# Peptides against a protein of PDB entry 3JWR, part 257

Target 1, 323 residues: chain A of PDB entry 3JWR
Amino acid sequence: TRELQSLAAAVVPSAQTLKITDFSFSDFELSDLETALCTIRMFTDLNLVQNFQMKHEVLCRWILSVKKNYRKNVAYHNWRHAFNTAQCMFAALKAGKIQNKLTDLEILALLIAALSHDLDHRGVNNSYIQRSEHPLAQLYCHSIMEHHHFDQCLMILNSPGNQILSGLSIEEYKTTLKIIKQAILATDLALYIKRRGEFFELIRKNQFNLEDPHQKELFLAMLMTACDLSAITKPWPIQQRIAELVATEFFDQGDRERKELNIEPTDLMNREKKNKIPSMQVGFIDAICLQLYEALTHVSEDCFPLLDGCRKNRQKWQALAEQ
Target 2, 298 residues: chain A of PDB entry 3JWR as posed
Amino acid sequence: TRELQSLAAAVVPSAQTLKITDFSFSDFELSDLETALCTIRMFTDLNLVQNFQMKHEVLCRWILSVKKNYRKNVAYHNWRHAFNTAQCMFAALKAGKIQNKLTDLEILALLIAALSHDLDHRGVNNSYIQRSEHPLAQLYCHSIMEHHHFDQCLMILNSPGNQILSGLSIEEYKTTLKIIKQAILATDLALYIKRRGEFFELIRKNQFNLEDPHQKELFLAMLMTACDLSAITKPWPIQQRIAELVATEFWEQGDQVGFIDFVCTQLYEALTHVSEDCFPLLDGCRKNRQKWQALAEQ

## One batch from the design tools (peptide; made by RFdiffusion4, then SolubleMPNN)

Design b2_p20_3_s4 (from b2_p20_3, 12 letters changed)
Fold by OpenDDE base, seed 3:
Structure b2_p20_3_s4 (fold): chain B 323 residues (1-323), chain A 20 residues (1-20)
Amino acid sequence: as target 1 above (323 residues)
Amino acid sequence: MAMLDALEAFANNKPEELLK
């Protein structure tokens, strides 16, 4: 395609020029081509292209295929969300110095997972899929959409001309797919809530050890969640704009719940309760976000900007909730 | 998907249950 030719021929700017090592990064001003260039830079600067012998054209095609398999009519869970998740992962690995704590296969898997974790997202959550009796709800009992996202990820990885993992051994390939699956499934916040207590307790007791395979898996899951939720850490103007996109998607679901399922939406998805957004954001930060970024900062102090951003946004949302 | 499910999990679960 013309898009592929343009991408493959383009000079990829440095990570410094692209600012993709910054936790404060925003994609709002970037074209789709620029987001793809950023993604190439992430793979290159993490040594994934070299270490796994990726062909440049294949990587470009894969990136464009991933982007294409996000829906354009979804307000938040689109390519830009996946791209921002991957950028946060890259920043956490580089600026947050987590790269040195992980294997190349784990890094490869995390980056692929971050970009792929919401593939073909429909702008509705697992609860909607379940309540609507969607065919996907018959295939999977839990983490319905995350299983679908992984299936989409696997489909793309195996598609002709998109096989960025072709340079891996059979064992490396199996390991990578296992980690990708685990990482995508970990983005189900129900699983996060279930598992986070173990992670926080290990940190609290100073018993956290990345040399333990179980703790490594747990950490990768927590890191994925931290990147997936990273919008809450962004500078306030960026956070507000992203929160509007999230609210739009939630309200669209709520409207569909009323129309298609004949149910009253929850406050979060109820357009009529827009005035509750600030207080709900405070609650979300307190219940879900703060402890995660605190724990991540304990693993690597260089991740502090995520925690600091989360705290600052809590204050901003609290001030709005008091008006 | 995570944030939507989280917020729903958060909306459906009492804050006290989520902090445990």
Scores: peptide ipSAE 0.036, ipTM 0.731, DockQ to the pose 0.505; fails the geometry check
Fold by OpenDDE base, seed 4:
Structure b2_p20_3_s4 (fold): chain B 323 residues (1-323), chain A 20 residues (1-20)
Amino acid sequence: as target 1 above (323 residues)
Amino acid sequence: MAMLDALEAFANNKPEELLK
């Protein structure tokens, strides 16, 4: 395609030029082409292209395929969300120095998972999918959308000309896919809530050990969640804009719940209760985000900007809630 | 979907569902 030719021929700017190592990164000013260039740079600077012998054209095609399989009519859970998740992962790996704690296969899997974790998202949550009796709800009992996202990820990875994993051995390939699946499934907050207590306890007791395979898996899940939720850590102007996108998508779901399911939406999804957004954001930060970024910062102190950003945004939301 | 489920659990004042 013309898009592929343009991407494949383009000079990829440095990570410094693209600012993709910054936790404060914003994609708002970037074109789709620039987001693809950023993605190439992430793979390159993580040594994934070299170590796994990725062909440049194949990587370009894969990126464009992933981007294409996000819906444009979804306010938040679109390519830009996936891209920002991957950028946060890249920043956590590089600036946060988590790269030094992981294998190349784990890094490869996490980056692919971050980019792929919301593929074909419909702008509705698992509860809506279940209540609407969607065919996907018949295939999966829990984490319905996350299973679908992984299926889409696998489909793309196996598509002709998109096989960025072709340089891997059979064992490396299996390992990578296992980690990708686990990482995508970990973005179900229900699973996060279920598992986070174990992680926090290990941190609190100073018993956390990445050499333990179970703890490694747990950490990768927590890291995925931390990147998926990273909008809450962004500088306030960015945070506000993203919160508006999230609210838009939630209100759209609430409208559909009312219209299609004859259900009164929750406060979160009720556009008539938009005045509760600040207090809900404070509650979300306190209940879900703060402990996660505290724990992540404990694993790697260089991840502190995520925690600091979260704390700053809590203060801003609290100030709005008091008005 | 993670943010939505957590926010829903919070918005619904069902702390018990967040703990399960």
Scores: peptide ipSAE 0.035, ipTM 0.711, DockQ to the pose 0.653; fails the geometry check
Fold by OpenDDE base, seed 2:
Structure b2_p20_3_s4 (fold): chain B 323 residues (1-323), chain A 20 residues (1-20)
Amino acid sequence: as target 1 above (323 residues)
Amino acid sequence: MAMLDALEAFANNKPEELLK
């Protein structure tokens, strides 16, 4: 395609020029081509292209395939969300110095997972999929959409001309796919809530050890969630704009719940309750986000900008809730 | 998906529903 030719021939700017090591990064001013260039730079600067012998054209095609498999008519859970999740992962690995704590296969898996974790998202949550009796709800009892996202990820990775993992051994390939699956499934917040207590307790007791395979898996899950939720850490103007996109998607679901299911939506999904957004954001930060970024900062102090951003945005949302 | 389910649970003061 013309898009592939343009991407493959383009000079890829440095990570410094692209600002993709910054926790304060915004994609709002970037074209689709620039987001793809940023993604190439992430793979290159993490040594993934060299270490796993990726062909440049294959990587370009894979990136464009991933981007194409996000829906344009979904307000928040689109390519830009996946791209921002991956950028936060890159920043956490580089600026947050988490790269030094992980294997190359874990880094490869996390970056692929971050880009792929919401593939073919439909702008509705698992509860809606279950209640609407969607065919996907018959395949999976829990984490319905996350299983679907992984299936889409696997489909793309195995598609002709998109096989960025072709340089891996059979064992490396199996390991990578296992980590990708675990990482994508970890983006189900229901699973996060079930597992986070173990992680926080290990941190609290100073018993956290990345050499333990179970604790490593737990950490990778927490890191994925931290990147997935990273919009809450962004500078206030960026946070506000992303919150509007999230609210739009939630209200669209609520409108569909009324129309298709004949139910009154929850306050979060209810367009008529938009005045509760600030207080709901405070509640979300307190209940989900703060402790996660505190724990992550304990593992790597260089991740502090995520915690600081989250705290600052809590204050901003609280001020709006008091008006 | 993560943010939707979490926000829903917290918006309704039902953190336990996310644990079910």
Scores: peptide ipSAE 0.036, ipTM 0.717, DockQ to the pose 0.761; fails the geometry check
Fold by OpenDDE base, seed 5:
Structure b2_p20_3_s4 (fold): chain B 323 residues (1-323), chain A 20 residues (1-20)
Amino acid sequence: as target 1 above (323 residues)
Amino acid sequence: MAMLDALEAFANNKPEELLK
């Protein structure tokens, strides 16, 4: 395609020029082509292209395929969300120095998972999928959409001309797919809530050890969640704009719940309760975000900008909730 | 998806529903 030819022939700017190592990064000014160039730079600077012998054209095609399989009519859970999740992963690996703690296969899996974790998202949560009796709810009992996202990820990875993992041995391939699956499934916040206590307790007791395979898996899950939620850490003007996109998607679901299911939406998804957004954001930060970024900062102190951003945004939301 | 389910459960004061 013309798009593939343009991407494959383009000079890829440095990570410094693209600012993709910054935790404060914003994609708002970037074209779709520039987001694809940023993605190529992430793979290159993490040594994934060299270490796994990726063909440039195949990587370009894969990136465009992933982007194409996000819906344009979804306000928040679109290509830009996946791209920002991957950028936060890249920043955590580089600026946060987590790269030094992980294997090349783990890094490969995390970057693929970050870009793929919301593939074909429909702008509705698992609860809506269950209540609407959608066919996907018949296939999976828990983490319905996360299983679907992984299935979409696997479909793309196996598509002709998109096989970025073709340079891996059979054992490396199996390991990578296992980690990708675990990482995508870990983005279900229900699973995060279930598992986070173990992670926090290991940190509190100074017993956290990445050489333990179970603790490694737990850490990768927590890191995925930290990147997925990273909008809450962004500079306030960026945070506000992203919060508006999230609210738009939630209100669209609430409108569908009324129309399609004849259900009164929750306060979060109720367009008429927009005035509760600031207090709900404070509650979300306190219940879900703060402890995670605190624990991540204990693993690597260079991740502090995520914690600091989260704390600053809590203060801003609290001030709005008091008005 | 993670943010939607968590915020919904939080907004409803039903953290246990996040685990379903």
Scores: peptide ipSAE 0.035, ipTM 0.715, DockQ to the pose 0.699; fails the geometry check

Design b2_p20_4_s1 (from b2_p20_4, 8 letters changed)
Fold by OpenDDE base, seed 5:
Structure b2_p20_4_s1 (fold): chain B 323 residues (1-323), chain A 20 residues (1-20)
Amino acid sequence: as target 1 above (323 residues)
Amino acid sequence: SSAREAVKEKILEEIAIAES
């Protein structure tokens, strides 16, 4: 395609020029082509292209295929969300110095997972999919959408001309797919809530050890969640704009819940309760976000900008909730 | 499953408790 030719022939700017190592990064001013160029830079600067012998054209095609399999009519869970999740992963690996704690296969899997974790998202949560008796709810009992996202990821990876993993051995390929699956499934907040207590307790007791395979898996899950939720850490103007996109998508779901399911939506999904957004954001930060970024900062102090951003945004939301 | 709805309700309850 013309898009592929343009991307494959383009000079890829440095990570410094693209600012993709910054935790404060925003994609708002970037074109779709520039987001693809940023993604190439992430793979290159993590040494994934060299170490796994990726063909440049195949990587370009894969990126465009991933981007194409996000819906344009979804307010928040679109290509830009996946791209920002991957950028936060890149920043955590580089600026946060997490790269030095992981294997190349783990880094490869995390980057693919971050870009792929919401593929074909429909702008509705797992509860809506279940209550609407959607065919996907018959295939999977738990983490319905996350299983679907992984299936889409696997489909793309196996598509002709998109096989970025073709340079891996059979064992490396199996390991990578296992980690990708675990990482995508970890973005189900229900699984995060179930598992986070073990992670926080290991940190509290100073017993956290990345050489333990179980603790490594747990850490990768927590890191994925930290990147997926990283909008809450962004500078306030960026955070507000993203919160509006999230609210738009949630209200669209709530409107569908009323019309299609004849149910009253929860406050989070209820357009009529827009005035509760500031208090709900404070509650979300306190219940879900703060302890995670505290624990991540304990693993690597260079991740502090995520925690600091989260704390600053809590203060801003609290001030709005008091008005 | 009743368990998934319960976890979502729990997340929402935890959010609501933190709002109070």
Scores: peptide ipSAE 0.015, ipTM 0.513, DockQ to the pose 0.071
Fold by OpenDDE base, seed 2:
Structure b2_p20_4_s1 (fold): chain B 323 residues (1-323), chain A 20 residues (1-20)
Amino acid sequence: as target 1 above (323 residues)
Amino acid sequence: SSAREAVKEKILEEIAIAES
């Protein structure tokens, strides 16, 4: 395609020029081509291209295939969300110095997972999929969408001309796919809530050890969630804009719940409750986000900008909730 | 607050689905 030719021939700017090491990064001003260039830079600067012998054209095709398999009619869970998740992962690995704590296979898996974790997202949550008796709800009992996202990820990775993992041994390939699956499934907030207590207790007791395979898996899950939720850490103007996209998607689901299911939506998905967004954001930060970024900062102090951003946005939302 | 409850209810619903 012309898009592939343009991407493959383009000079990839440095990470510094693209500002992709910044936790304050925003994609709002970037074209789709620039987001793809940023993604190439992430793979390159993490040494993944060299270490796993990726062909440049294959990587370019894979990136474009991933981007193409996000829906354009979904307000939040689209390519830009996946791209921002991957950028936060890159920043956490580089600026947050987590790269030195992980293997190259783990880094490879996390970056692929971050880009792929919401593939073919339909703008509705697992509850809606289940209640609507969607065919996907017959395939999977829990984490319905996350299983679907992984299936889409696997399909793309195995598609002709998209095989970015072709340089891996059979064992490396199996390991990478296992980690990708675990990382994508970890983005189910229900699983995060279930598992986070173990992580926080290990941190609190100063017993956290990345040499333990179980604790490593737990950390990768928490890191994926931290990147997935990273919009909450962004500078206030960026946070506010992303919160509007999230609200739009949730309200669209709520509207569908009324029309298709004859159900009154929860306040979070109820367009008529728009005035509660600031207080709900405070509640979300307190219930879900703060402890995660605190724990992540304990693992690596260089991740503090995520925690600081989350705290600052809590103050901003609280001030709006008091009005 | 009712807003925190709404967030909790959503989370609990998602947990219930994940446990089923």
Scores: peptide ipSAE 0.029, ipTM 0.714, DockQ to the pose 0.438
Fold by OpenDDE base, seed 1:
Formats: structure tokens, C-alpha cells, sequence
Structure b2_p20_4_s1 (fold): chain B 323 residues (1-323), chain A 20 residues (1-20)
């Protein structure tokens, strides 16, 4: 395609020029081509292209395939969300110095998972899928959409000309896919809530050990969630804009719940309760985000900008909730 | 408090689905 030719021939700017190592990064001013260039840079600077012998054209095609399999009519869970999740992962690995704590296969899996974790997202949550009796709800009992996202990821990875993992041994391939699956499934917030207590307790007791395979898996899951939720850590103007996108998508779901399912939406998804957004954001930060970024910062102090950003945004949302 | 409860309720609903 012309898009592939343009991407493959383009000079890829440095990570410094693209600012993709910054936790404060924003994609709002970037074109789709520039987001793809950033993605190439992430793979290159993580040594994934070299270590796994990726062909440049194959990587370009894969990136464009991933981007294409996000829906344009979804307000938040689109390519830009996946891209920002991956950028946060890259920043956490580089600036947050987590790269030195992980294997190359784990890094490869996390980056692929971050880009792929919401593939073909429909702008509705698992609750909606279940209540609407969607065919996907018959295939999977739990984490319905996350299983679908992984299936889409696997489909793309195995598609002709998209096989970025072709340089891996059979064992490396199996390991990578296992980690990708676990990482995508970990983006189910329900699973995060289920597992986070173990992680926080290990940190609190100073018993956290990345050499333990179970604790490693747990950490990768927590890191994925931290990147997936990273919008909450961004500079206030960016955070506000992303919160509006999230609210738009949730309100669209709420409108569908009312119309299609004859269900009154929850406050979070109720367009008429827009005035509750600030207080809901404070609640979300307190219940979900703060402790995660605190724990992540204990694993790597260089991740502090995520925690600091989250705290600052909590104060901003609280101030709005008091008005 | 009601808004915080709504967030928690949604999360609990997702947990219930994941545990089913």
C-alpha cells in the first residue's frame, strides 16, 4: 500500500526528537504516520529489531495492521490509546529503568501487548457485552474483550507479511505469546483488582523478588495496568482532554444501554451526570491508581513522575469537585 | 461519595463477571 511504502521509506527520528521517553508525552499533535514512526523507534531503541532480526518492512506492515484493527468511531479505546499505552511502557522501560529488570522476550511481549491490548475494541465494556448477550459472551466466561483482543493480536502476528516474531525460536515464540496473552488479560481491571493485593503486600513487606517467576508475572501484569491507566498521570491539560474522551465513550455506552437494553446507566456512563465527573475521577484515583503508582515507584524510583502526575491530577479533580 | 461508589460499583460488576 502507499501508506506502507511511505512508512517504510521514512526517516525515523530519534526518541529524543519524538519525546517518547517522556512520561509527559502527548500524541495530540501527531499524525498517524508520526505515531507509526514513534512505534518503530520504540522497537529499535529497545533493541527488539536487532535482537529478534525483524525485517523493517514486516515491522512497518505489522504496525499498520495493528493500527487498522482499531476502530475509528470509538472515542477513547482506539489506536491512540494503544499507542499511548505503548509509549508509557517505553518510557517506563527507558526513563523508568525497568528495561534492566526484564528479559528481551518480556520487553518484546510487553510492547506488542501494549499496542495490541484493545484491538477491535467496540467502545463498550465486558458488562455490556454480557448483558447484550453478544456472541463473544458465549465464547468467553470472563475477560471477554481481553480474550478477543488477544485473538486479534494473534491473528495479526500470524498474518502473511506481519510475522514480526519469525526470527524467534519455537520456544521463544511460545514464551512470548504466553507473556502477551497474560499481559493483555491483565488489562482487565477486574483481574488487576483481584491480584494487586498480593503485589502490594510483597512490596510492603520488602519481599518482592523479580527472580521469582510468579512475582515476575505479577509485576508484568501490574506494569501493563500502570501503562494502560497512564492518562491519569499526564499533565493536567492532557488529562482533562483524555478524560473527556473517556466520558464520551462511557456516555455513548450509557445511551446504548438505555436504548438497546432498557437499562438505566450507572453514574459513570450517564450523560446527565456529567457534573459528577470530577468526584468520580477522584474516586478512581484513590481506589485504583495511587497505590499502583506508589508500588511501581518502590520497584523503580525513576517511575516517580507517574506517581507525581497522578497526585497532581487528584488535586486538580478534587478542586473541581468542590466547586 | 456517590460518585466514588459508582466507580466502585462498576469495578465490582466487572469483578463479578471475571469470577463467573
Amino acid sequence: as target 1 above (323 residues)
Amino acid sequence: SSAREAVKEKILEEIAIAES
Scores: peptide ipSAE 0.028, ipTM 0.670, DockQ to the pose 0.430
Fold by OpenDDE base, seed 3:
Formats: sequence, C-alpha cells, structure tokens
Structure b2_p20_4_s1 (fold): chain B 323 residues (1-323), chain A 20 residues (1-20)
Amino acid sequence: as target 1 above (323 residues)
Amino acid sequence: SSAREAVKEKILEEIAIAES
C-alpha cells in the first residue's frame, strides 16, 4: 500500500526528537504516520529489531495492521489509546529504568501487548457485551474483551507479511505469546483489583523480588495496568482532554444501554450525570490509581513522574468537585 | 468522606461489572 511504502521509506526520528521517553508525552499533535514512526523507534531503541531480527518492512506492515484493527468510530479505545499505552510502556522502560529489570522477551511481549491490548474494541465494556448476549460472551466467561483483543493480536501476528516474531525460536515464540496473553488479560481492571493486593503487600513488606517467576508475572500485569491508565498521570490539559474522550465513549455506551438494553446506565456512563465527573475522577484516582503508581515508584524511583502526575490531577479534579 | 467511599465503591462495582 502507499501508506506502507511511505512508512517504510521514512527516516525515523530519534526518541529525543519524538519525545517518546517523556512521561508527559502527548500524541494530539501527531499524524497517524508520526505515531507509526514513534512505534518503530520504540522497537528499535529497545533493541527488539536487532535482537529478534525483525525485517523493517514486516514491522511497518505489522504496525499498520495493528492500527487498522482499531475502530475509528470509538472515542477513546482506539489506536491513539493503544499508542499512548505503548509510549508509556516505553517511557517506563527507558526513563523509568525498568528495561534493566526485564528480559528481552518480556520487553518484546509488553510492547506488543500494549499496542494490541484493545484491538477491535467496540467502545463498550465487558458488562455491556455480557448483558447484550453478544456471541463473544458465549466464548468467554470473564475478561471477554481482553480474550478477544488477544485473539485479534494473534491473528495479526500470524497474518502474511506481519510475522514480526518469525526470527524467534519455537520456545521463544511460545514464551512471548504466553506473556502477551497474560499482559493483555491483565488490562481487565477486575483482574487488577483481584491481584493488586498481593503486589502491594510484597512492596509493603519489602519482599518484592523480580527473580521470582510468579512475582515477575504479577509485576508485568501491574505495569500493563499502570501504562493503560497512564492518561490519569498526564499534564492537566492533556488529562482533561483525554477525560472528555473517555466520558464521550462512556456516555455513548450509556445511551446504547438505554436504547438497546432498556436499562438505566450507571453514573459513570450517564450523560445526565456529567456534573459528577470531577468527583468520580477523584474516586477513581483514590480507588485504582494512586496505590499502583506508589508501588511502581517503589520498584523504580524513576517512575515518580507518573505518581506525581496522578497526584496533581487528583488535586485538579478535587478542586473542580468542590465548585 | 462517606461520599468518596461511595464513589469508590460504585467505581469498583462499575469496573467489576464492566469486566465480569
């Protein structure tokens, strides 16, 4: 395609020029081509291209295929969300110095997972899928969408000309897919809520050890969630704009719940409850986000900008909730 | 405040419902 030719021939700017090591990064000013260039840079600077012998054209095609398999009519859970999740992962690995704590296969898996974790997202949550009796709800009992996202990820990885993992041994390939699956499934916040207590307790007791395979898996899950939720850490103007996209998507779901399911939406998805957004954001930060970024910062102090951003946005949302 | 806890609980419920 013309898009592939343009991408494959383009000079890829440095990570510094692209600012993709910054926790404060925003994609709002970037074209789709520039987001793809950023993604190439992430793979390159993490040594994934070299270590796993990725062909440049295959990587370019894969990136474009992943981007294409996000829906354009979804306000938030689109390519830009996946790209921002991957950028946060890259920043956490580089600027947050987590790269040195992980294997190359884990890094490969995390980056693929971050880009792929919401593939074919429909702008509705698992509850809607379940309540609508969608065919996907018959295939999976829990984490319905996350299983679907992984299936889409696997489909793309196995598609002709998209096989970025072709340089891996069979064992490396199996390991990578296992980690990708676990990482994508970990983006189910229900699973996060279920598992986070173990992680926080290990940190609190100073018993956290990445050499333990179970704790490694747990950490990768927590890191995925931290990147997935990283919009809450962004500078306030960016956070506000992203929160509007999230609200738009949630309200669209709520409108569909009324129309298609004949149910009253929750306050989070109720357009009539827009005035509750600031207080709900404070609640979300307190219930879900703060302790995660605190724990992540204990694993690597260089991740502090995520925690600091989250705290600052909490203050901003609190001030709005008091008006 | 009790209101914040209620919001947290509701968010957790919404998340749990959304993901279950």
Scores: peptide ipSAE 0.025, ipTM 0.656, DockQ to the pose 0.515; fails the geometry check

